# Peptides against a protein of PDB entry 5NXQ, part 126

Target 1, 114 residues: chain A of PDB entry 5NXQ
Amino acid sequence: EIQIPVSMAAEEEYLRSKVLSELLTDTLENDGEMYGNENEVLAALNGAYDKALLRLFASACSDQNVEKALSLAHELKQDRALTAAVKISERAELPSLVKKINNIREARYEQQLK

## One batch from the design tools (peptide; made by RFdiffusion4, then SolubleMPNN)

Design b2_p29_6_s3 (from b2_p29_6, 16 letters changed)
Fold by OpenDDE base, seed 4:
Structure b2_p29_6_s3 (fold): chain B 114 residues (1-114), chain A 29 residues (1-29)
Amino acid sequence: as target 1 above (114 residues)
Amino acid sequence: SMEEEEKKKKIEETLKEEIEKLEEEEKEQ
Protein backbone atom coordinates (compact mmCIF):
# COMPACT_ATOMS: atom_id res chain seq x y z
CA GLU B 1 0.00 0.00 0.00
CA ILE B 2 1.26 3.42 -0.94
CA GLN B 3 1.89 5.49 2.15
CA ILE B 4 0.83 9.06 1.56
CA PRO B 5 2.34 11.67 3.84
CA VAL B 6 -0.20 12.97 6.32
CA SER B 7 0.28 16.54 5.17
CA MET B 8 -0.38 15.66 1.56
CA ALA B 9 -3.41 13.63 2.46
CA ALA B 10 -4.75 16.48 4.55
CA GLU B 11 -4.28 18.96 1.76
CA GLU B 12 -5.93 16.68 -0.74
CA GLU B 13 -8.93 16.15 1.50
CA TYR B 14 -9.16 19.84 2.20
CA LEU B 15 -9.16 20.70 -1.47
CA ARG B 16 -11.67 18.00 -2.26
CA SER B 17 -13.96 19.09 0.52
CA LYS B 18 -13.64 22.74 -0.38
CA VAL B 19 -14.44 22.18 -4.03
CA LEU B 20 -17.36 19.95 -3.20
CA SER B 21 -18.70 22.38 -0.64
CA GLU B 22 -18.47 25.30 -3.03
CA LEU B 23 -20.05 23.37 -5.86
CA LEU B 24 -22.93 22.09 -3.82
CA THR B 25 -23.46 25.43 -2.12
CA ASP B 26 -23.65 27.14 -5.48
CA THR B 27 -26.06 24.51 -6.70
CA LEU B 28 -28.30 24.98 -3.70
CA GLU B 29 -28.23 28.73 -4.07
CA ASN B 30 -29.04 28.62 -7.75
CA ASP B 31 -31.83 26.15 -7.30
CA GLY B 32 -34.41 28.44 -5.75
CA GLU B 33 -36.25 25.40 -4.56
CA MET B 34 -35.37 24.09 -1.14
CA TYR B 35 -35.34 20.35 -1.35
CA GLY B 36 -36.63 18.33 1.56
CA ASN B 37 -33.21 16.80 1.92
CA GLU B 38 -31.39 20.12 1.98
CA ASN B 39 -30.62 19.83 5.66
CA GLU B 40 -29.18 16.40 5.11
CA VAL B 41 -27.05 17.65 2.26
CA LEU B 42 -25.79 20.53 4.36
CA ALA B 43 -25.04 18.20 7.24
CA ALA B 44 -23.08 15.95 4.94
CA LEU B 45 -21.16 18.92 3.61
CA ASN B 46 -20.40 20.12 7.10
CA GLY B 47 -19.27 16.66 8.04
CA ALA B 48 -16.92 16.40 5.10
CA TYR B 49 -15.65 19.90 5.75
CA ASP B 50 -14.92 19.24 9.41
CA LYS B 51 -13.24 15.94 8.67
CA ALA B 52 -10.97 17.69 6.21
CA LEU B 53 -10.19 20.38 8.76
CA LEU B 54 -9.45 17.79 11.41
CA ARG B 55 -6.85 16.24 9.17
CA LEU B 56 -5.21 19.63 8.80
CA PHE B 57 -5.59 20.14 12.51
CA ALA B 58 -3.85 16.89 13.30
CA SER B 59 -1.03 17.86 10.97
CA ALA B 60 -0.65 21.18 12.75
CA CYS B 61 -0.56 19.38 16.08
CA SER B 62 2.09 17.03 14.76
CA ASP B 63 4.11 20.06 13.74
CA GLN B 64 3.64 21.51 17.22
CA ASN B 65 2.08 24.54 15.57
CA VAL B 66 -0.39 25.46 18.28
CA GLU B 67 -1.43 28.74 16.71
CA LYS B 68 -2.24 27.12 13.39
CA ALA B 69 -4.08 24.33 15.15
CA LEU B 70 -6.13 26.83 17.13
CA SER B 71 -6.95 28.79 14.01
CA LEU B 72 -8.17 25.63 12.34
CA ALA B 73 -10.24 24.71 15.38
CA HIS B 74 -12.06 28.02 15.11
CA GLU B 75 -13.09 27.03 11.60
CA LEU B 76 -14.72 23.80 12.76
CA LYS B 77 -18.49 23.94 12.52
CA GLN B 78 -19.76 21.02 14.56
CA ASP B 79 -19.38 20.61 18.29
CA ARG B 80 -18.51 16.97 17.80
CA ALA B 81 -15.63 18.06 15.60
CA LEU B 82 -14.37 20.30 18.38
CA THR B 83 -14.55 17.33 20.70
CA ALA B 84 -12.44 15.41 18.24
CA ALA B 85 -9.96 18.28 18.15
CA VAL B 86 -9.72 18.19 21.93
CA LYS B 87 -8.95 14.50 21.91
CA ILE B 88 -6.33 14.97 19.23
CA SER B 89 -4.81 17.80 21.24
CA GLU B 90 -4.73 15.66 24.35
CA ARG B 91 -2.95 12.92 22.46
CA ALA B 92 -0.54 15.51 21.11
CA GLU B 93 0.14 16.56 24.72
CA LEU B 94 -0.82 20.16 24.05
CA PRO B 95 -2.73 21.16 27.19
CA SER B 96 -2.83 24.85 26.30
CA LEU B 97 -4.54 23.99 23.05
CA VAL B 98 -6.98 21.74 24.88
CA LYS B 99 -7.97 24.62 27.13
CA LYS B 100 -8.37 27.02 24.25
CA ILE B 101 -10.54 24.63 22.27
CA ASN B 102 -12.70 23.98 25.29
CA ASN B 103 -13.10 27.72 25.59
CA ILE B 104 -14.34 27.78 22.01
CA ARG B 105 -16.88 25.11 22.86
CA GLU B 106 -18.06 26.95 25.94
CA ALA B 107 -18.37 30.19 24.03
CA ARG B 108 -20.51 28.52 21.39
CA TYR B 109 -22.74 27.00 24.03
CA GLU B 110 -23.24 30.39 25.60
CA GLN B 111 -24.03 31.95 22.25
CA GLN B 112 -26.67 29.32 21.61
CA LEU B 113 -28.29 30.12 24.92
CA LYS B 114 -28.64 33.78 24.01
CA SER A 1 13.37 11.84 17.57
CA MET A 2 11.83 8.41 17.88
CA GLU A 3 9.63 9.72 20.65
CA GLU A 4 8.36 12.51 18.44
CA GLU A 5 7.61 10.09 15.65
CA GLU A 6 5.72 7.88 18.03
CA LYS A 7 3.69 10.87 19.15
CA LYS A 8 2.90 11.71 15.55
CA LYS A 9 1.78 8.16 15.01
CA LYS A 10 -0.51 8.34 18.01
CA ILE A 11 -1.96 11.60 16.74
CA GLU A 12 -2.69 9.95 13.43
CA GLU A 13 -4.32 7.00 15.15
CA THR A 14 -6.47 9.32 17.23
CA LEU A 15 -7.44 11.24 14.12
CA LYS A 16 -8.53 8.04 12.46
CA GLU A 17 -10.59 7.00 15.44
CA GLU A 18 -12.29 10.38 15.73
CA ILE A 19 -13.08 10.49 12.02
CA GLU A 20 -14.61 7.04 12.27
CA LYS A 21 -16.77 8.24 15.14
CA LEU A 22 -17.93 11.21 13.10
CA GLU A 23 -18.78 8.94 10.22
CA GLU A 24 -20.73 6.65 12.51
CA GLU A 25 -22.74 9.60 13.75
CA GLU A 26 -23.38 10.66 10.18
CA LYS A 27 -24.76 7.22 9.40
CA GLU A 28 -27.19 7.50 12.26
CA GLN A 29 -28.77 10.55 10.68
Scores: peptide ipSAE 0.631, ipTM 0.936, DockQ to the pose 0.859
Fold by OpenDDE base, seed 5:
Structure b2_p29_6_s3 (fold): chain B 114 residues (1-114), chain A 29 residues (1-29)
Amino acid sequence: as target 1 above (114 residues)
Amino acid sequence: SMEEEEKKKKIEETLKEEIEKLEEEEKEQ
C-alpha cells in the first residue's frame, strides 16, 4: 500500500471539508429554508473542517512557521478549535503565537456581544 | 537537533489529545 504523506492527507481532508461546508452554507443562505438535519450536518462538517485545519496548524508549529500558523488559526470556525490551537502553541513553546490566538478569541467574544 | 525532534513529538501528541477532545464534544451534541 502506498503511504500518503501526512501533510498531503491533511490538506486533502481540509479542502474536502471546506468545500462541503461552504456549499451547505451557501444553500441555506440562498435557497431558502431547509427542514431536517441541516444544522446537524453543518456542525459535523464544521467539526471535520476544524480538525483538518488543526492538523495543518500543528505542522506549521512544528516547522516554526508562526506566520502560517497564525493564518490558519484565523480560518478556524469554532472557539473550541481555537482553544486547541492555543494548547498546541503552548507545547510548541511559541508564546507570541499564543497571545495572538487569544486575541482572535477575545475579538470573537466581543463580536458575539454586539 | 534531538531537542527539536522531541518538541515535534510533543506537538504531535498534543494534537492527538486535542482532536480526541473535539471528537468527544461532538458526540455530546
Scores: peptide ipSAE 0.633, ipTM 0.936, DockQ to the pose 0.832
Fold by OpenDDE base, seed 3:
Structure b2_p29_6_s3 (fold): chain B 114 residues (1-114), chain A 29 residues (1-29)
Amino acid sequence: as target 1 above (114 residues)
Amino acid sequence: SMEEEEKKKKIEETLKEEIEKLEEEEKEQ
């Protein structure tokens, strides 16, 4: 069996999930309904997308690349994924990154209140 | 260093735990 490095696998999955998520979103916005399970499919794709990002995020944290980690965090879609990123940052002992990710979360909360 | 390797291991463990939580939430939807 061919073993692929974790980082390469994560990047591949990220790109795949991102493209599929964008295509599905565009289809729903422009072509209307596809099937009765569109929302479930979209949720699954968004989940896969965030999970792929988190794998890249963890790698960046492991490398102590705070700027890369932060840029990846900005791309996360789900609030729960941001929470996961905070937990990873805490374990990585990167308090500055923790604060910055929490700021992202707070900004999104404020936007939802408007 | 050995300490850095341990930190990397802990990060990986945390990642696995958080991914599992996300997958459980997805299953509940």
Scores: peptide ipSAE 0.633, ipTM 0.936, DockQ to the pose 0.874
Fold by OpenDDE base, seed 2:
Structure b2_p29_6_s3 (fold): chain B 114 residues (1-114), chain A 29 residues (1-29)
Amino acid sequence: as target 1 above (114 residues)
Amino acid sequence: SMEEEEKKKKIEETLKEEIEKLEEEEKEQ
């Protein structure tokens, strides 16, 4: 068995999940209707996508690459995933990153209210 | 440094915990 570096595996999973999520989303938007369990499939894909991103995010935090970590956080879809990113940032002792991610969360909350 | 390695270890532990939480939430759906 060939061992693949964690970062490479995470990137592969991220790209795979992203492509599938985007394809499904685009299809639904174009067709204007949903079939069967498409919502469940999309949710599962989003979950996999965010988990993959979080692995990359943690790696960036370990490298103290705050800018990369922040850019990855912006790509997270679920609020729960942003919460996870905050926890990781706190453990990484990156308070500036914590603040910026919380700002992302707050901005999304405000958008949902409008 | 030893301190840096410990920090990395803590990050990995936190990542694992948060991933498990996400997966548990997914399972409950």
Scores: peptide ipSAE 0.633, ipTM 0.936, DockQ to the pose 0.809

Design b2_p29_6_s4 (from b2_p29_6, 18 letters changed)
Fold by OpenDDE base, seed 2:
Structure b2_p29_6_s4 (fold): chain B 114 residues (1-114), chain A 29 residues (1-29)
Amino acid sequence: as target 1 above (114 residues)
Amino acid sequence: SSSEEKKREEIEKALEEEIAALDEEEAAQ
């Protein structure tokens, strides 16, 4: 059996989850269709999307590529996923990245209060 | 280096822990 490298598998899952999430969003916004389970489906898709991103994020941290890691963190949708990114960054001993991700979280909190 | 390998291992452990936690939270919904 052909094994796909972890980084490639993560990228594939990210792209798939991203496409599905965008498709659902577009359907709700443009077609106005309601089936009663859209929120649940969207949450599941967002979860898969963020988990895929976190795998890429961890890889970037392992490479000590703080800029790439930060760019990936900006793409995370859920606050809980940002919390995960902080914890991973702490284990990676990247305090500058921790600070920058916390800044992302704070900025999102401020936006939600508006 | 040994230090770099240890960091990689810790990152992988942290990732696995967070993925598991996220899975548990999703399952609880």
Scores: peptide ipSAE 0.637, ipTM 0.939, DockQ to the pose 0.817
Fold by OpenDDE base, seed 3:
Structure b2_p29_6_s4 (fold): chain B 114 residues (1-114), chain A 29 residues (1-29)
Amino acid sequence: as target 1 above (114 residues)
Amino acid sequence: SSSEEKKREEIEKALEEEIAALDEEEAAQ
């Protein structure tokens, strides 16, 4: 029986979700066609994508790899996912990472106001 | 070490809590 390591499974899910999300986004941008269900599909894909990233993020935190964790946080799409990353960072006792992720959130808030 | 293992366990716990919360929010849509 072949057991797949958790880290490998997380990476696989991330890659799969990322590819699907990008393909859908590109299709919508290029074709401009909306069939009414794309928003729901996109939301589901983005959710799966962020959850997959958070698993990788948690692994990076466990490894005390702050730079990798921060890089992954930058790839998160949803603000709620950034909030999750903050909470995980707090449990990891990485206050510097918490501050940096909050800076990402603040920057995105500023961009939305423009 | 025991301390490192406890930290890993807390990280994993936090992860699963947040994943569950995200799943719940998605299901509510």
Scores: peptide ipSAE 0.637, ipTM 0.939, DockQ to the pose 0.879
Fold by OpenDDE base, seed 5:
Structure b2_p29_6_s4 (fold): chain B 114 residues (1-114), chain A 29 residues (1-29)
Amino acid sequence: as target 1 above (114 residues)
Amino acid sequence: SSSEEKKREEIEKALEEEIAALDEEEAAQ
């Protein structure tokens, strides 16, 4: 069996999840309904998407690629996923990244209040 | 470096802990 590098496999998972999330979102925006289970399906897809991103994020942290890690954090959808990114950054001993991700969280909270 | 290897290990542990926590939260819904 051909062994695929972990980073490449994670990227494939991310791309797959991203495509599905985008397709579903577009369908809901255009057609407005999916037999009453729209929110459940979206939540499941968003969860899978964020988990895939977190795997890439952790890889970037391991490479000490702070810029890539930060870019990936911006793509996270759920606040809980941002919390996960903070915890991973703490273990990576990247305090500057921790601060920047917390700034992302604060900015999103402010937007929700508007 | 031994320090770098330990750091990579801690990152991997943190990732798996957070993935597991996210899975549990999703299952509870």
Scores: peptide ipSAE 0.636, ipTM 0.939, DockQ to the pose 0.824
Fold by OpenDDE base, seed 4:
Structure b2_p29_6_s4 (fold): chain B 114 residues (1-114), chain A 29 residues (1-29)
Amino acid sequence: as target 1 above (114 residues)
Amino acid sequence: SSSEEKKREEIEKALEEEIAALDEEEAAQ
């Protein structure tokens, strides 16, 4: 069995999840109610999407590509996923990235309060 | 290098741990 490199697999998963999320969002915006479980579907998609991003994020951390990692972190939807990114960054010994991701979290918190 | 490989391994472990934690949280909903 041909093993796909982790980075390629992660990219494929991310793209798939992103496209699906966008399609679902567009459908909800244009057509309204789908099956009565749209919120659950969206939540599941968001989870899959963030997990896919985290795989890419981890790869970027392994490459010590802080800018790429940070860009990926900005694309994360869930706060819990940002927390995961912080923990991964800590394990990667990238304190500057940790700080930057925490800044993203703080900014989102402030936006929610306003 | 050995050090780079160790870091890569630790990153992979951290990723797997966080993915597992996210899976558990999703399953609890």
Scores: peptide ipSAE 0.635, ipTM 0.939, DockQ to the pose 0.883

Design b2_p29_7_s1 (from b2_p29_7, 14 letters changed)
Fold by OpenDDE base, seed 3:
Structure b2_p29_7_s1 (fold): chain B 114 residues (1-114), chain A 29 residues (1-29)
Amino acid sequence: as target 1 above (114 residues)
Amino acid sequence: SALEELMEELDKEMEEAVKKAEELLKKML
């Protein structure tokens, strides 16, 4: 049995989740059909999407690639995922990244209040 | 509903995935 590297598996899951999330979003925007469970489906897809991103994020942190890690953090959709990213960054001893991710969170809070 | 159950499972999986990622990070650093 061929074992797929963890990083490759994470990328595959990310791409799959991203495509599905975008497809569903586009369908809702363009077709306008509501079946009553689209929000639940989107929430599930977003969860899987963020999970996959966090794996990539952890890999970037392990490489001490702060730029890549930050880019990935910007793609995270859920606040809880950003919180997880902060924890990962702390464990990786990347305080600059911690600060930048917290800035992302604060910016989103501000946007939410508008 | 089945979707609600799936979401709960996904939340659990996410937590587990984060823990696993942190563990992997410890090994790689």
Scores: peptide ipSAE 0.051, ipTM 0.609, DockQ to the pose 0.073
Fold by OpenDDE base, seed 1:
Structure b2_p29_7_s1 (fold): chain B 114 residues (1-114), chain A 29 residues (1-29)
Amino acid sequence: as target 1 above (114 residues)
Amino acid sequence: SALEELMEELDKEMEEAVKKAEELLKKML
């Protein structure tokens, strides 16, 4: 069996999900077209996308690369994924990263309030 | 629908992925 590093597999999934998400988003924003299931497709893609990012995030944390980890956290789309990133950061004993990710969450909450 | 089922599966997979990531992190630290 071919052993592929988890990070490489995650990168591939990330890129695939990112491209598809961007294309679909652009279609909705630019053309305003709705075929009936675009929102559901986007939700599914976002799930896979965040899953891939979280794997990369964990790798960055293991390397104690806070800058890279934070950059990845900014790319997370779902709040539940940010929560997961916080938990991973706590396990990695990176309190500064925990705080920074919580700041991202708070900022998004404020944006939702207008 | 098939799409809804896929979404539910992805949700579960994400949760599992987080757990696996934490386990991996523990081993690497």
Scores: peptide ipSAE 0.053, ipTM 0.612, DockQ to the pose 0.072
Fold by OpenDDE base, seed 2:
Structure b2_p29_7_s1 (fold): chain B 114 residues (1-114), chain A 29 residues (1-29)
Amino acid sequence: as target 1 above (114 residues)
Amino acid sequence: SALEELMEELDKEMEEAVKKAEELLKKML
């Protein structure tokens, strides 16, 4: 069995999940029909996608690369993933990043209210 | 480390989504 670094595995899963999520989303938008199973597939893909991103995010935080971490946070899809990113940032003692991620979350809340 | 512990917790919380995603990906590819 080939052993690959965790970061490489995360990047691979991120890219795979991203591509499939985008393709599925586009398909659903074009077809105009959304079935329960399709929504479940999308949710599952988003979960895997965000998990992979959060691993990359944690790595960026460990490297004290706030710029990269913030960029990754913007790519997160789920609110729960943003919450996780906040917690990671707190534990990494990056309060400026915490504030910026909270701003992302608040902005998304406002968009949902519209 | 605190970061490692948090990632472990996250992995557990998202385990079901990951499992489903992997199963679906296997079917799609």
Scores: peptide ipSAE 0.037, ipTM 0.584, DockQ to the pose 0.447
Fold by OpenDDE base, seed 4:
Structure b2_p29_7_s1 (fold): chain B 114 residues (1-114), chain A 29 residues (1-29)
Amino acid sequence: as target 1 above (114 residues)
Amino acid sequence: SALEELMEELDKEMEEAVKKAEELLKKML
């Protein structure tokens, strides 16, 4: 069996989840509701997407690559994922990143209030 | 380390989420 580097595997899953999430989202937006549990599927795909991102995020934090970590955080969709990113940042002892991610969360919250 | 453990947990959760999504999609198709 061919061993795939952890970073490559994580990136592959991220891209896969991203594509699936985008395709399903576009379908729902343009073609209406699908038969079955499309919302549950979408939630699962978005979850998988964010989890994949968080894996990459954690890796970036491990590398002390704050800029990459922050860029990845901006790609996170769910607030709970941003919360997880904060927790990862805290565990990685990156307080500046914690603040920046919290700023993202606050900005999104304000946007939702409009 | 705590970070390593978290990364492992994320890997597991990611795999489970993907599996769930694929199963649901299979039912819809």
Scores: peptide ipSAE 0.045, ipTM 0.601, DockQ to the pose 0.728

Design b2_p29_7_s2 (from b2_p29_7, 13 letters changed)
Fold by OpenDDE base, seed 3:
Structure b2_p29_7_s2 (fold): chain B 114 residues (1-114), chain A 29 residues (1-29)
Amino acid sequence: as target 1 above (114 residues)
Amino acid sequence: SALDELMKELDKEMKEAVEKAEELLKKML
C-alpha cells in the first residue's frame, strides 16, 4: 500500500479542483451552454478548492511561512474560507497574518458593495 | 437532490478539515 503524504494529497486536490473550476467557468463564459446544474457543480468545486487551500495554508502557518500563507489566502474564494484562515492564523500566533487576511476580507466587502 | 447532498457533505468535510488542520497545527507548534 502506498502512503501519500497529507501535504501532497492536499496539493493534488487543490490542483484538481482548480483545473475543474477553471474549465467549468470557461465553458460557461465561452460556450454559453447551460444544463441547469452548473452553478451547483461550481459551488461544490469551489468548496473543495478552498478546503484544499486551507490545508496548504495551515501547513504554511506551521512552517511560520507568512508570505506563502498570505499568498494562499488571496486565492481563497469564499468568505467562510477566509474566516477559517483567520482562525488558523490565530492558533499559529501570527497576528500580522490575521491583520492582512482581514484586510482581504474588507477589500472584498467593498467590491461587493459596488 | 444529489448535488444538494453533495454540497452539504462538502461543507461538513470542509469544517472537519479545518478542525483537523488546527489540531495538527497545535501539535506541530
Scores: peptide ipSAE 0.033, ipTM 0.588, DockQ to the pose 0.072
Fold by OpenDDE base, seed 5:
Formats: sequence, C-alpha cells, structure tokens
Structure b2_p29_7_s2 (fold): chain B 114 residues (1-114), chain A 29 residues (1-29)
Amino acid sequence: as target 1 above (114 residues)
Amino acid sequence: SALDELMKELDKEMKEAVEKAEELLKKML
C-alpha cells in the first residue's frame, strides 16, 4: 500500500471541499432555492475544508514558514479552526504567528457584532 | 441524519488532526 503524504491528502481534500462549497454557494446566490439541507451540507464542507487547511497549516509551521502559515490561517472559515491554528502555532513556538492569528479572530468577532 | 453524522465525524477528525499535527511538530522541533 502506498502511503499518501499528509500534504497531498490535505490539498486534495481542500480542493474538493472548496469546489463543492463554491458550487453550493453559487447555486443559492443565483437560484435562491433551498431544499432544507444546504446549511448542513455547507457546514460539513466547511469542516472538511478547514481540516484540510489545518493540515497544510501544520506543515507550514513545521517548515517555520510563518508567512505561508499566516496566509493559510486567513483562509480558515470557522473560529474553531482558528483556535486550532493558534494551538498549533503555540506548539511550534511561533508567538508572532499566534498574535497575528488572534488578531484575525478579534477582527471577525468585531464584524459579527455589527 | 447522515449529514449530521458527517458533521460530527468531521469535527472529531479535525480535533484528531490537530492533535496528530501537534505531536508531529513536537517530534520535528
């Protein structure tokens, strides 16, 4: 059995979930039709999407590539995923990255309060 | 529903993925 590298698996899942999420979003925006399960589908897709990104994020942290890690963090959709990214950054001993990700979280909180 | 179960599994997988990633990072750093 051939083991698929984590990064490759993550990229595949990222692309798959991204495409499906975009297709569903476009359908809702253009047609406005809901069949009662779209929110659940989106939640599942977002979960897979963020999971894939977090794997890429962890890889970037392991490479000490803070710039790439931060770029990936900006693509995370769910707050719980950002929290996970903070934890990963802490374990990677990247305090500057921790601070920057927390800034992203704070900015999103402020936007939600509007 | 099947979707509800999928969401729960994804949440679990995400948590596990983070834990595994942290473990790997610990070994690499």
Scores: peptide ipSAE 0.034, ipTM 0.592, DockQ to the pose 0.071
Fold by OpenDDE base, seed 1:
Structure b2_p29_7_s2 (fold): chain B 114 residues (1-114), chain A 29 residues (1-29)
Amino acid sequence: as target 1 above (114 residues)
Amino acid sequence: SALDELMKELDKEMKEAVEKAEELLKKML
């Protein structure tokens, strides 16, 4: 079995999920039409997308690369993924990053209220 | 549906991936 670095595998999945998600999103936004189960497919893709990002996020945290970690956190789509990122940051003992990610969560909540 | 099952699996995989990532960080730090 060929051993592929976790980061490379995550990057591949990230790119794949991102491209498909963007294409599907653009279709829905531009045409406003559903021809089947596009929303369900998008949800599945977002799950895989966030999973891949979280793996990259963990790698960035292990490298103590807070800027990269924060950038990745901004790309997370699901709130549960942000929660996971907080937990990872806590384990990495990066309190500044924890605070910044929580700020992202709060900002998204405020946007949903508008 | 098959898609619903896939979504459930992805959710599970995400949770497992996070746990594994945390364990890895614990070993590295």
Scores: peptide ipSAE 0.033, ipTM 0.588, DockQ to the pose 0.071
Fold by OpenDDE base, seed 2:
Structure b2_p29_7_s2 (fold): chain B 114 residues (1-114), chain A 29 residues (1-29)
Amino acid sequence: as target 1 above (114 residues)
Amino acid sequence: SALDELMKELDKEMKEAVEKAEELLKKML
């Protein structure tokens, strides 16, 4: 059995989920609702997308590559994923990154209120 | 529905993935 490195697997899933999410979004924007549980499908895709990103995020943290980690955090879609990223950053003892991710969360929260 | 099940699975897997990642980081640090 060929074991693909975790990073490669994560990147593949990230790209796959990203493409599918974008395609579905574009379809909805251009063609309207499909009435086929498209919102649920999108949510599921976003979940997989964030999962993959978090794996990459963890890897970046392990390398103490704060810039890469932060870049990945900005790509996360769900708040719960950002929360997970904070936890990972805390474990990696990267307080600067923790603060920056929390700022992302707060900014998104404020945007939801308007 | 099948989609609901998938979403539940993804939620579970994400949590597990985070826990695993944290554990790995703990070992590395």
Scores: peptide ipSAE 0.036, ipTM 0.598, DockQ to the pose 0.071

Design b2_p29_7_s3 (from b2_p29_7, 12 letters changed)
Fold by OpenDDE base, seed 1:
Structure b2_p29_7_s3 (fold): chain B 114 residues (1-114), chain A 29 residues (1-29)
Amino acid sequence: as target 1 above (114 residues)
Amino acid sequence: SPLEELMEELDKEMKEAVEEAEELLKKML
């Protein structure tokens, strides 16, 4: 049995989800429609996308690679995923990262209010 | 709908993935 490292599996899922998300987004921008359920499809893809990113994020935290972890956090799409990233950062005892991720959340809140 | 069911499953999987990640992190630290 070949065991694939968690990070490699996450990268594969991330790339797959990212490509599909980009393709779907481009389709909406160019054609304006897909099958009438575009928002639901995008939400599903975003879920898988963030799931993969969170696994990579955890790996970066375990390596104490705050810079990489922060970069990954910026790529997270859902607020609930950012919340999860905060929890992971707390478990990793990375208070500086916790603060920076919370800043990302606050910035997004402000953008939504405008 | 099948798509809604998939979304619910993904939500559950995301939660599980976070828990798994936390557990892995605990082992690595």
Scores: peptide ipSAE 0.032, ipTM 0.585, DockQ to the pose 0.072
Fold by OpenDDE base, seed 5:
Structure b2_p29_7_s3 (fold): chain B 114 residues (1-114), chain A 29 residues (1-29)
Amino acid sequence: as target 1 above (114 residues)
Amino acid sequence: SPLEELMEELDKEMKEAVEEAEELLKKML
């Protein structure tokens, strides 16, 4: 069996989840309710999406590529995923990235308060 | 509710993802 690098596997999962999430979102926006379980499906997709992103994020951190990691963090959908990204960044000893991710979190919180 | 259960499962998955990432970092850093 061909061993797929973790980063590549994560990328595939990310892309798949991203496409499905976008498809569902577009469908809801344009066609309304789909099957009556849209919110649950979306939550599941977002979970898989963020999980895959976090693996990519970890890979970027391992490369000490803060800019790439930050870019990936911006793509995270759930606050809990950002929290996870912070934990990963801390483990990777990237305090600058920790600060930047926390800024993202704070910005999102601010938007939710509006 | 099914949604609550899903959220709990996702939380677990997120935790596992972090743990996996940490293990990867130990190897890659």
Scores: peptide ipSAE 0.040, ipTM 0.595, DockQ to the pose 0.055
Fold by OpenDDE base, seed 4:
Structure b2_p29_7_s3 (fold): chain B 114 residues (1-114), chain A 29 residues (1-29)
Amino acid sequence: as target 1 above (114 residues)
Amino acid sequence: SPLEELMEELDKEMKEAVEEAEELLKKML
């Protein structure tokens, strides 16, 4: 059995989920056909997408690569995923990253209020 | 490690979302 490094597996899953999300979005924009489950599919895909990103994020944190981790955090779609990123950052003992991720969350909250 | 434990918890928490995505994709394809 071939053991794939966690970071490589996470990257593969991220790319897969990203491509699928983009393809679905493009299909909806170009074909204009809705089958009634597109929103549900997108929600599920976003979950998988963020999970994959969080694995990459955790890997970056384990490497103490704050810059890479922050870049990945900006790509997270769901607020719950940002919350998870904060928890990961705390476990990795990266308080500066915690602050920066919370700033991302606050910025998104402000956008929703406007 | 604490980080590994958190990753396992995250995997468990988001497992349903991944499984749902896979099932829905299977139906669409």
Scores: peptide ipSAE 0.051, ipTM 0.599, DockQ to the pose 0.519
Fold by OpenDDE base, seed 3:
Structure b2_p29_7_s3 (fold): chain B 114 residues (1-114), chain A 29 residues (1-29)
Amino acid sequence: as target 1 above (114 residues)
Amino acid sequence: SPLEELMEELDKEMKEAVEEAEELLKKML
């Protein structure tokens, strides 16, 4: 069995989830609702997408690459994923990153109020 | 370490979620 580096595996999973999300979007745009389970599929894809990003995020934190970690955090879709990113940052002892991610969360919260 | 444990959990959950999504999407296509 060929061992794949952890970072490459994370990137592969991210790309897979991203491609699936794009495929679903295209399908819905062209064919509309087909089976009534599209929302379930979308939720699963969004979850997979954010989890893949969080894996990359954790890897960036392990490398102490704050800039890369922050850029990845901006790509997260769900608030719960941002919360997870904060926890990862705390465990990685990156307080500056914690502050910046919390700012993202607050900004999105304000947008929801409008 | 706590960070390593979290990374392992995320990896597992990520793979499971992708597999689930792929199966659901396959039925739609």
Scores: peptide ipSAE 0.059, ipTM 0.605, DockQ to the pose 0.686

